# Peptides against a protein of PDB entry 5HDT: the designs that were tried, part 105

Target 1, 163 residues: chain A of PDB entry 5HDT
Amino acid sequence: MVVKTFMDMDQDSEEEKELYLNLALHLASDFFLKHPDKDVRLLVACCLADIFRIYAPEAPYTSPDKLKDIFMFITRQLKGLEDTKSPQFNRYFYLLENIAWVKSYNICFELEDSNEIFTQLYRTLFSVINNGHNQKVHMHMVDLMSSIICEGDTVSQELLDTV
Target 2, 163 residues: chain A of PDB entry 5HDT as posed
Amino acid sequence: MVVKTFMDMDQDSEEEKELYLNLALHLASDFFLKHPDKDVRLLVACCLADIFRIYAPEAPHTSPDKLKDIFMFITRQLKGLEDTKSPQFNRYFYLLENIAWVKSYNICFELEDSNEIFTQLYRTLFSVINNGHNQKVHMHMVDLMSSIICEGDTVSQELLDTV

## One batch from the design tools (peptide; made by RFdiffusion4, then SolubleMPNN)

Design b2_p22_3_s3 (from b2_p22_3, 13 letters changed)
Fold by OpenDDE base, seed 4:
Structure b2_p22_3_s3 (fold): chain B 163 residues (1-163), chain A 22 residues (1-22)
Amino acid sequence: as target 1 above (163 residues)
Amino acid sequence: WEKEYEEILERRKKKKLKTFSK
């Protein structure tokens, strides 16, 4: 399974990183980002998160438009965190933990539409947070938002007012 | 999945993670 392959891969696995680079690029195609199956989209999101982890601090995606599509896609998947009793919740948790730890959204500072991406991220996180979330979930949400605020030299006042 | 996740998490905690921080 592709998901397991990227989950098992370390950042210092240079040979594997080279081997699976083309697959990483393929996973960001519209076919996967617009896949009609919700469970498939979750798996794709987890793979993309791991791809950012593996290749950090250099994302393998060079197109700003593609990067925007990816982060908007990942943001939409985070809505799945709202149901803590879902069988898929642990995978949504994995997604959240990964992007928070890796600070993958910090890539967006280089994008023209960074404010839009961050706004949607914050709105999504606040929309799904509930009392059923344990302390670790809350911590990852805070870490994710804090990293953006702390490094947001290019963050507009409009974004700050929106949040 | 859960067991696999726990094992991976433990392994990752043993290594310093490179991030996209400035």
Scores: peptide ipSAE 0.515, ipTM 0.910, DockQ to the pose 0.881
Fold by OpenDDE base, seed 3:
Structure b2_p22_3_s3 (fold): chain B 163 residues (1-163), chain A 22 residues (1-22)
Amino acid sequence: as target 1 above (163 residues)
Amino acid sequence: WEKEYEEILERRKKKKLKTFSK
């Protein structure tokens, strides 16, 4: 899959960013978001996380509906963090680390359905947190949630109740 | 993948990351 291409790409790779922009847009299509293979969906999620990283602070996806679909999709993939002994756990960790580091979910503040997205994110994170997670995993989860809370002037009471 | 990830992580640590924080 093309996940390797975006994994290797840096934020200052301007020529590559332009070259692969159309591919980045294609990866957010329903074909990939609704792919029947869960391992493929994980790779797609990691790639999307890298795309957010590469193009930060400007996501290449301009459709609010598409952005919502992407973040709801990524949130669903984070459920895979629950099994720390899974062969794919390191890739789930990669996903978590990237979205926390880049603060990609902060894009959602510009979306009408931000509260829904954040609520699902928090519920998902709290549902998968367990004693098997090491300090790094916990730190990334906290960083991810804290970034949203700190900028949460628009955060609903529903989200606060979830916390 | 793990080896590639480690190399990439080290490279990323050398650069200031732009984020979506406002």
Scores: peptide ipSAE 0.518, ipTM 0.909, DockQ to the pose 0.844
Fold by OpenDDE base, seed 5:
Parts: structure tokens; C-alpha cells; sequence
Structure b2_p22_3_s3 (fold): chain B 163 residues (1-163), chain A 22 residues (1-22)
């Protein structure tokens, strides 16, 4: 399974990173980002999160438009954190944890539409936070938001007041 | 996959993770 392949891959696995680069690029295609199956989209999001982890600090996606699409896509998937009783909740947790650990959204600071992406992220997180989540989930949410606030030059208090 | 997930996390914690932090 593709998901397991990227989950098991380390950042220093240079030969494997080269071997699976084309697959990584293929997973970011519109076919997968707009896949009609919700469970497939979740798995795609997890793979993309692992791809960011594996290739950090340099994402293999070179197109700013593609990067924007990916982060908007991942943000939409995070809405699934609202149902803590779902059998897929652990996958959503995995997605959140990886994004927070790798600080993948920090890539967005190099994009023209970073404020739009961060606004959607904050609104999504605030809509699902404090919904029966354990301390680890809260910690990852806080870590994700704090990393953006502390390391960003374009995130202003005005933006935070808007969300 | 939960058990495998925990093992993966432990392995990752043993290595310093490169991030997209500035």
C-alpha cells in the first residue's frame, strides 16, 4: 500500500526518495485531490503529509499553485477531526500530528496567498477544537497554530482578529 | 495500523526531524 510505503520511509532514505518521487508527484494530481471518495482523500492527505516530512526541508512540488491546492486540500480534510467517534479518527489524528511535527504549513509563507491559506486553517481548527478531543490533539493544534504565529512575518494580529 | 503507527513514532523520535521551520 502506498500509504504504508511513505509512512515507513525516513528522511535519509535517499535512494527510496528518488525511486518514489514520481509517485509523490502523481499523488498531488487533481485526480486524487478531487477524488469522489472521502476515505481516499483522507489517505491521499496522509501521504502528502508524509511526503512533506520525507523531503523536508524542500518539498518536491515546485508549482506555487500546486502547493496552494495541496494545503487547501489538507485543510479541508482536517474538518474530519470533528467526529472523535469515527473509525477514521486515528487517520485524521495522524494527519494533524505530522503537519504539526514537520511544520509543513510554514511552506505557505513563500506563497502569495498565504493569508488565505492560514485564514482557512485557523477557521477550520477553531470549528473543530474543544470537541471532546484529548490533550494530545489539543497540543498538536496549538503547536501548529503557534508555529505559524511565531515564525511568520506576514501573520498579523489583524488577521487573527478576522478569523 | 495503530500498533505500527506507535512503532513508527518511536523510531522517528530517535532521529532529529528536519522541518520547514525558518
Amino acid sequence: as target 1 above (163 residues)
Amino acid sequence: WEKEYEEILERRKKKKLKTFSK
Scores: peptide ipSAE 0.508, ipTM 0.906, DockQ to the pose 0.908; fails the geometry check
Fold by OpenDDE base, seed 1:
Structure b2_p22_3_s3 (fold): chain B 163 residues (1-163), chain A 22 residues (1-22)
Amino acid sequence: as target 1 above (163 residues)
Amino acid sequence: WEKEYEEILERRKKKKLKTFSK
């Protein structure tokens, strides 16, 4: 399984990183980002999160448009955090944890449309966050949002006013 | 899946993670 392959891969696995680079690029194609199955899209998002983890601090995706598509895609998947009783919740948690730990959204600061991406991220997080989430979920959500606010130099006042 | 994830998490905790932070 492709998901397991990237999940098990370490950041220092240089030979494997080179071997699976083309697969990583392929997983970001419209075929997967627009897959009709919601569960498949979740798995794709988890793979993409792991790909960012594995290749950090250098994402293998070089196109600004592709990066925007990826992060908008990941943001849409985070809506699944709302249903804590879903059988897929643990997978959504995995997604959240990885993007928070790796601070993958910090890549977006290099994009012209960073404010749009961050706006959608914050709106999504605030729409799903609730008191039913455990401390770990809250911690990762806070870490994700704080890293953007504290480490960003391109966060506009408009974005701050929107959130 | 959960057990597998926990095992992976334990391995990752033993290593310093490179991030996209400044």
Scores: peptide ipSAE 0.515, ipTM 0.907, DockQ to the pose 0.857; fails the geometry check

Design b2_p22_3_s4 (from b2_p22_3, 14 letters changed)
Fold by OpenDDE base, seed 1:
Structure b2_p22_3_s4 (fold): chain B 163 residues (1-163), chain A 22 residues (1-22)
Amino acid sequence: as target 1 above (163 residues)
Amino acid sequence: DLEEWEKRREKLKKKKLKSFSK
């Protein structure tokens, strides 16, 4: 129910955005980020991605520590892109497409630990990328990494060398 | 499920999306 609610919401639905703001904040709690069920964590990640989409360019999460936790959490979920035959692959694809399109990781440039977040993201993407992925998956991965490199005037040389 | 997801995705693509780009 919650997943469907955010997935169907548009950016211009101002009244609904205000109504569900508290729910959005609650979804970023440790209860959901540390949920023992892997499929639940994936759904949470998709919801968080949709929340960033809906509220863009305004991030509904204001705590730097919370934002770091969220993006580290989303990054961990992207490991599921490795198995293209997984029953949940479409949801992983949805997650990838969303974050690439919305450029939600660009929020991290305002964080002190941005380099740590981007490093983990790049390591994760390169660990799962393979020739079995279709053109769209590759496109989104490239778009995601390119946007961070091109717009990142604060990206360290060490991070670039890691790639 | 997949068909519904694709329909939603196509609907969103028809709209101008605001992003977090600088």
Scores: peptide ipSAE 0.363, ipTM 0.808, DockQ to the pose 0.840
Fold by OpenDDE base, seed 3:
Structure b2_p22_3_s4 (fold): chain B 163 residues (1-163), chain A 22 residues (1-22)
Amino acid sequence: as target 1 above (163 residues)
Amino acid sequence: DLEEWEKRREKLKKKKLKSFSK
């Protein structure tokens, strides 16, 4: 599976990073982002998160529109964190842990629609957070939101209303 | 499986991680 290829790759795999760059770019196509299968979309999101991890601190995607699409897509997948009993919860956790750890959303500060992206992220996180989540999940959610607030020069009123 | 997934995560955590910043 394409997803497994990136999941098993580390940041120091320079030869592999170069070899699979085109595959990484292809994964962000509408074909994958709009895949009809929810579980496939989750796997795509995890792979995209791994791609950001692998290529950090350089984003492999340079198009602002594509970056917006990707992060809005990832944000939509985070809705799956709500059901802690889901058989796919571990993959949702993987996604959350990755994006919090890698701080991938910091890429969005360079986008014109950063406020929209962050607002949607915060709304999604607050929508799915519940008492069934363990401390690690809560920690990653807090870390993710805090990093954005701390690095942001300004926060939109809409985001403030959400918090 | 879950065990392989956890093993992979632990392996990654032992490595130095570069992250994004503003």
Scores: peptide ipSAE 0.366, ipTM 0.807, DockQ to the pose 0.758
Fold by OpenDDE base, seed 2:
Structure b2_p22_3_s4 (fold): chain B 163 residues (1-163), chain A 22 residues (1-22)
Amino acid sequence: as target 1 above (163 residues)
Amino acid sequence: DLEEWEKRREKLKKKKLKSFSK
């Protein structure tokens, strides 16, 4: 129910955004981020991606530590893109498309640990990218990485060298 | 399910999307 609620919500749904703000905050709790079920974690990641989409350009999460946890969590889920034949691949695709489209990782530029987050993201993407991915997947991966490079002021040379 | 997702995404893409920037 929660997953569908956020998926169906538009950015201009101001009344709903206010109503579900507390739920959005609760969804980023350790209970969900550290859930033992892999499929549940994927659903949580998609919800979080939708939350960023809905509230863009203002993230509802204000704690730098919490934001770091969220993006590290989302990054870990992207590992699931490696298996294009997985029953959950479409959900992983949704996650990738969302974060690339919304440019949610740009929030990380305000974090002290942005380089760590971006490094892990790039490492993850390059670890899963393969010729089995269709053009759309490749495009989203490129868009995601390019957005960070274009927006970044202090992107490390080490990170750039991975591109 | 996939078809529903696609329809929803297409609908959303028709609107001007606010995105994050530095």
Scores: peptide ipSAE 0.363, ipTM 0.811, DockQ to the pose 0.811
Fold by OpenDDE base, seed 4:
Structure b2_p22_3_s4 (fold): chain B 163 residues (1-163), chain A 22 residues (1-22)
Amino acid sequence: as target 1 above (163 residues)
Amino acid sequence: DLEEWEKRREKLKKKKLKSFSK
């Protein structure tokens, strides 16, 4: 299972990182980002999050356009956090925990459309936050948002208005 | 498997994680 492969891989697995680099790149293709199955997209998002984790602090994706697509894609998947009773919630949690922990969205600071990405992220998070989320979920959401605010040199007025 | 997932998370938490933090 591709998902398990990346989940089990750590940052020091240099040989494996090299071995699966092409797969990592392939997972960011439109075929997967625009996959019609929502559950598949979630798995893809988790894989991408793991890929960022594994290859941190260097992302294997170098194209700014591709990076934007990836983070916009991941952001869209976070919408699934809204339903805490979903059978897939644990995977959404995994996704959230990962991106908060790895701070993968910090890659976006180098992108021209960073403010757009962050704005969409914040809007999405605020839209899904609810009282059904446990403390850990809330913590990760806060960590994710706070990291961007704290480490960002500038934020758009739109983002500020969202906060 | 939730148990396996939790174990993995705990294991990862014990390791220093490189991040994209500036």
Scores: peptide ipSAE 0.373, ipTM 0.807, DockQ to the pose 0.852

Design b2_p22_4_s1 (from b2_p22_4, 15 letters changed)
Fold by OpenDDE base, seed 4:
Structure b2_p22_4_s1 (fold): chain B 163 residues (1-163), chain A 22 residues (1-22)
Amino acid sequence: as target 1 above (163 residues)
Amino acid sequence: SLFEKIREKREKEKETLKTFAK
């Protein structure tokens, strides 16, 4: 019983996932994705990343358009990695670490616009990489980009040109 | 996919821990 309780805390049970479902759906609404406050958007992105982690390999979002919106949204938040001195950098790092480890973007492979999503991701990462980042940040960025290329069956020429 | 493999690994680890605890 003790171990079970610990495991439930470490990895959400199916019952807990059901409880979070409504929240997950609401977090993907335009209200949050288009929120005017950038700190709120970052928090939303982190929550979405956690949702993908919890529900892996599935997602509670059944609409391809919604999934595209979410990952384009997450990609935009990664621009915040550029300033290592920002008080919010730790959350940007968490976002990066999470999506890199979970490989959440792999959900995008089933989307028709996957190449667009990955292209924007790569452009964003390359634009924010700087020598102020420590090795862990660099590793996560490389892991994220390389895993997508390795997992993809087909890579567009446009994406290759971006890399 | 790697995403699926990661999830499968998590589930296997979870089941292993449950078995060990029993």
Scores: peptide ipSAE 0.303, ipTM 0.719, DockQ to the pose 0.060
Fold by OpenDDE base, seed 1:
Structure b2_p22_4_s1 (fold): chain B 163 residues (1-163), chain A 22 residues (1-22)
Amino acid sequence: as target 1 above (163 residues)
Amino acid sequence: SLFEKIREKREKEKETLKTFAK
């Protein structure tokens, strides 16, 4: 129910955004981010991606530490893209497509630990990319990585070593 | 970027609402 609600919500639905604000905040709790079930974590990641889409340009999460935790969490879920034959691949694709299109990681530029977040993102994407991925997956991965490099004023040596 | 387009759209909407409220 929660997944469907956020997936179908319009960015311009201000009344619904206000109504589900508390739910969005609770989805970033340790209970969900550290859930032992891999499929549950994937669903949580998709919901969080939708929340960033809906509430853009300002996410409802105001704590820099919480934002870091969320994006590190989303990055970890992207490892699931490595298995193109997985029953959950379509949801991993949705996650990738969403964050690439919205450019939700742009929020991280304001974080002190942005370089760490981007480094982990690039390492994860390069570790999972393979010839089994179709053109759309490759396009989204390239869009996601190139946009961050183009919009970033400074790049750390660690990030340069990753690319 | 799309993120910037969303930001610009939101700002324009806010300005329009302020004008309408006057």
Scores: peptide ipSAE 0.285, ipTM 0.724, DockQ to the pose 0.051
Fold by OpenDDE base, seed 2:
Structure b2_p22_4_s1 (fold): chain B 163 residues (1-163), chain A 22 residues (1-22)
Amino acid sequence: as target 1 above (163 residues)
Amino acid sequence: SLFEKIREKREKEKETLKTFAK
């Protein structure tokens, strides 16, 4: 229900954005980010991705450390893309498609630990990419990775080595 | 990207508001 709510919400509804602000903040709590259920974590990641979509170009999270935690969390969930036969693959696809289209990771450029975040993202994507993925999945992965490289002010050697 | 589009839109709106405030 919460997932559907965020999926259907658009950026032009300021009243709804304000209404769900507290929920957005709570979804980034350790309770959800460290939830023991993998499927729950995936749903949380999708909700967080939708939150970034809705609140773009800003985020309701004011703490740089919290933003880092969130994107590291989302990155960890992307590991689920490795199994194309999983019943949850469609949600992993949604997550990938969302963050690629929105370029949600662009908000990380302002973070002190942006290189760490991007490095982990690249490592994760390259670890899960395989020939079982269709062209759309590959395109989203490539689009996400290439945009970060091209739009970043600096690219660390570690990130370059990851590519 | 949506991120960039929205950012550009808001920046334009901000500039417009500044113009009207003058």
Scores: peptide ipSAE 0.102, ipTM 0.605, DockQ to the pose 0.052
Fold by OpenDDE base, seed 5:
Structure b2_p22_4_s1 (fold): chain B 163 residues (1-163), chain A 22 residues (1-22)
Amino acid sequence: as target 1 above (163 residues)
Amino acid sequence: SLFEKIREKREKEKETLKTFAK
């Protein structure tokens, strides 16, 4: 299906990237971002994370407003990491691992609302982090948060207070 | 952008690995 297609796609396959471009753009529509089913939203988030991985450095989402919507959407999905016994936990883990390794949120530094996005990310991660998470989950969370602090030129006081 | 710089770094690493694997 769509999720598997993007997951297996190679970053260097320009022909495939062009073929699925319209589908990638459609996945960021309000229809999917505001879908009533939380499992569907999780799958959408995973696909979006894969799209950022595949289409980097030139992501197909060039609108600042759309990029903000996407990252706020992805951030909301990370709340699902709280329940380690959920049948969907492995997909939440995949989402976390992907965005941490790709450093997808770093594109937000170019957005005027970057501080808001990062603050919401940190608040979300600290709200779900617990001792029940294995070391890999903790490392991905720390890596994601540390990368933003270390690579960002400036960090707001609100963000610093969240840490 | 910062994202692009990170992407370039990853691509260089991939190319290096391909060279050594050859």
Scores: peptide ipSAE 0.192, ipTM 0.662, DockQ to the pose 0.058

Design b2_p22_4_s2 (from b2_p22_4, 15 letters changed)
Fold by OpenDDE base, seed 2:
Structure b2_p22_4_s2 (fold): chain B 163 residues (1-163), chain A 22 residues (1-22)
Amino acid sequence: as target 1 above (163 residues)
Amino acid sequence: SLFEERRKKLEKEKETLKTFAK
């Protein structure tokens, strides 16, 4: 994978990555994923996205269930992209830009429930995408969805129906 | 380096998160 090689060259030592291990695990806890404050959850999603960016193409999470929870959580936050006038829109944009550029969701291909995750992602993106979004938002959304389709060896019918 | 920039961003977000998560 060309992307993997490029990312490997841009990553620091394992010792430096260890600095974020405890934080990564803590961010994925129910305390944050189920935090009652919507703004906190958005910040958590951004932090998680940054964690994936740092560890790309790998992740500090070894549990498939935890990874699923995380990406389902991130997907839910993307609903905030709908309101372009929200004070938090810039953070939602950052989240989208990050996960699209890093191709964070591609790690989900190794998960049993990958199709479910991708389906929910596509449904969410199509739910919020509108003509009010600028070109960059549209570009990131398209890039994210296209990358998953291109990298995936198999795509469920449900996912195809969503596209 | 890119990692350093990523780290700075993460640390900033972490601090913000700590503030709001209290």
Scores: peptide ipSAE 0.133, ipTM 0.766, DockQ to the pose 0.039
Fold by OpenDDE base, seed 4:
Structure b2_p22_4_s2 (fold): chain B 163 residues (1-163), chain A 22 residues (1-22)
Amino acid sequence: as target 1 above (163 residues)
Amino acid sequence: SLFEERRKKLEKEKETLKTFAK
């Protein structure tokens, strides 16, 4: 009975995840990743973060090039954390919180260009950190960076120089 | 469940995205 219940739960979860496959693929299209509106790009990033959260620790994307594009895209959106007075700051915070909690960037360890991705992430985070951020923002930034350093097998010298 | 909570958030963001990305 316990085994059956567990199996049923896993099956239900997998079936439900399949419902988001088309959305996941659509969100990763050039139409959204290269959308001219920055508010749209932020929303896309949040949706992508949620996709990664649902599929964690896996990802619905099979192309390493696409994964790289996605995380470079998300990294660019994190620049919006700099202005705490922005009307969109809460969504930028959500993006950061989600990425940090799920450890979404850890998917990048399987990519050849992981060091490039992490370097850009760290540079971006350090460029936007300011004393106007509350403790939660700082904690999420630290958690995100620490997780990557701790779980990575190798760290490039360029990344080390950036930190 | 955890999955349900995640799904709810995604659905909310998806609907918001539709309004801005049309």
Scores: peptide ipSAE 0.160, ipTM 0.791, DockQ to the pose 0.040
Fold by OpenDDE base, seed 1:
Structure b2_p22_4_s2 (fold): chain B 163 residues (1-163), chain A 22 residues (1-22)
Amino acid sequence: as target 1 above (163 residues)
Amino acid sequence: SLFEERRKKLEKEKETLKTFAK
């Protein structure tokens, strides 16, 4: 609730948001989500995160299946956080920072497969988290996971086992 | 403003994407 109100105070006009609808849909196409270039996929994820930031607390995507695909896709990109020495790490950091701040994954609560999405997210984060990450990375990871736990009324046993 | 920065960031990423996605 507070997140929704906060985001409402800092949003583009509805008219301006509509300008990005075509881009949003294009970014979510199989062409980009299944692009063979890893760097392209990362960039796509960042673009998608920015789209969610702009449209928060809503999204231009109306298909539950598409939303699931998008967040599963973003989750897969977060694996890149493991290599802190990668030249692309800053972009991975940006992705994490963005989705954590916006609480982008919280839109998944409306999806039937929300528990699956959250489980995969947690597994991914725990697989890449390490003591080499600075405090900011840890804070974003904790913030992201805590928000989902706090706002979720029910959590699957599988997710509980992951935590 | 923050929303302007968001738009600029998105446009920047969009242009970069166009370059690498070809």
Scores: peptide ipSAE 0.111, ipTM 0.757, DockQ to the pose 0.039
Fold by OpenDDE base, seed 5:
Structure b2_p22_4_s2 (fold): chain B 163 residues (1-163), chain A 22 residues (1-22)
Amino acid sequence: as target 1 above (163 residues)
Amino acid sequence: SLFEERRKKLEKEKETLKTFAK
């Protein structure tokens, strides 16, 4: 797979990005990724999404294993989109909107297990998508899935079977 | 600026996390 990067005219300076490096690393620790509180994990996911938005198109996480853990973690949080009446739905919407707009999952193209990550993402999205979601939710879900298909050179058969 | 908006949001989330993660 070939990684495609995007130029963003609104990117922050390197000096500004360094302000959040320690926080970024701390948020990706097992303490937060494996936190027992569901609401805490959602907030952690939102923070991680914000970190990816700030550092786009790069990421402050250099370990492939850590990146995989993060995106699998974010994917699991997206299951919360299933309950549109939840008090936390707005935060789930924010998470979806952010990762779709930034194309955060594009970083995964550099990972050995990218197909696994994308497959889990697609399965999760299709498991929660329903007619009760408003047009914006549907749009972000479609944008997220379409971007991965369009930007990736190849897609596994397993991933194709989920679409 | 975009950075200002991102920073404010992240800082707010950070403070919230401190409360829950204690």
Scores: peptide ipSAE 0.192, ipTM 0.808, DockQ to the pose 0.038

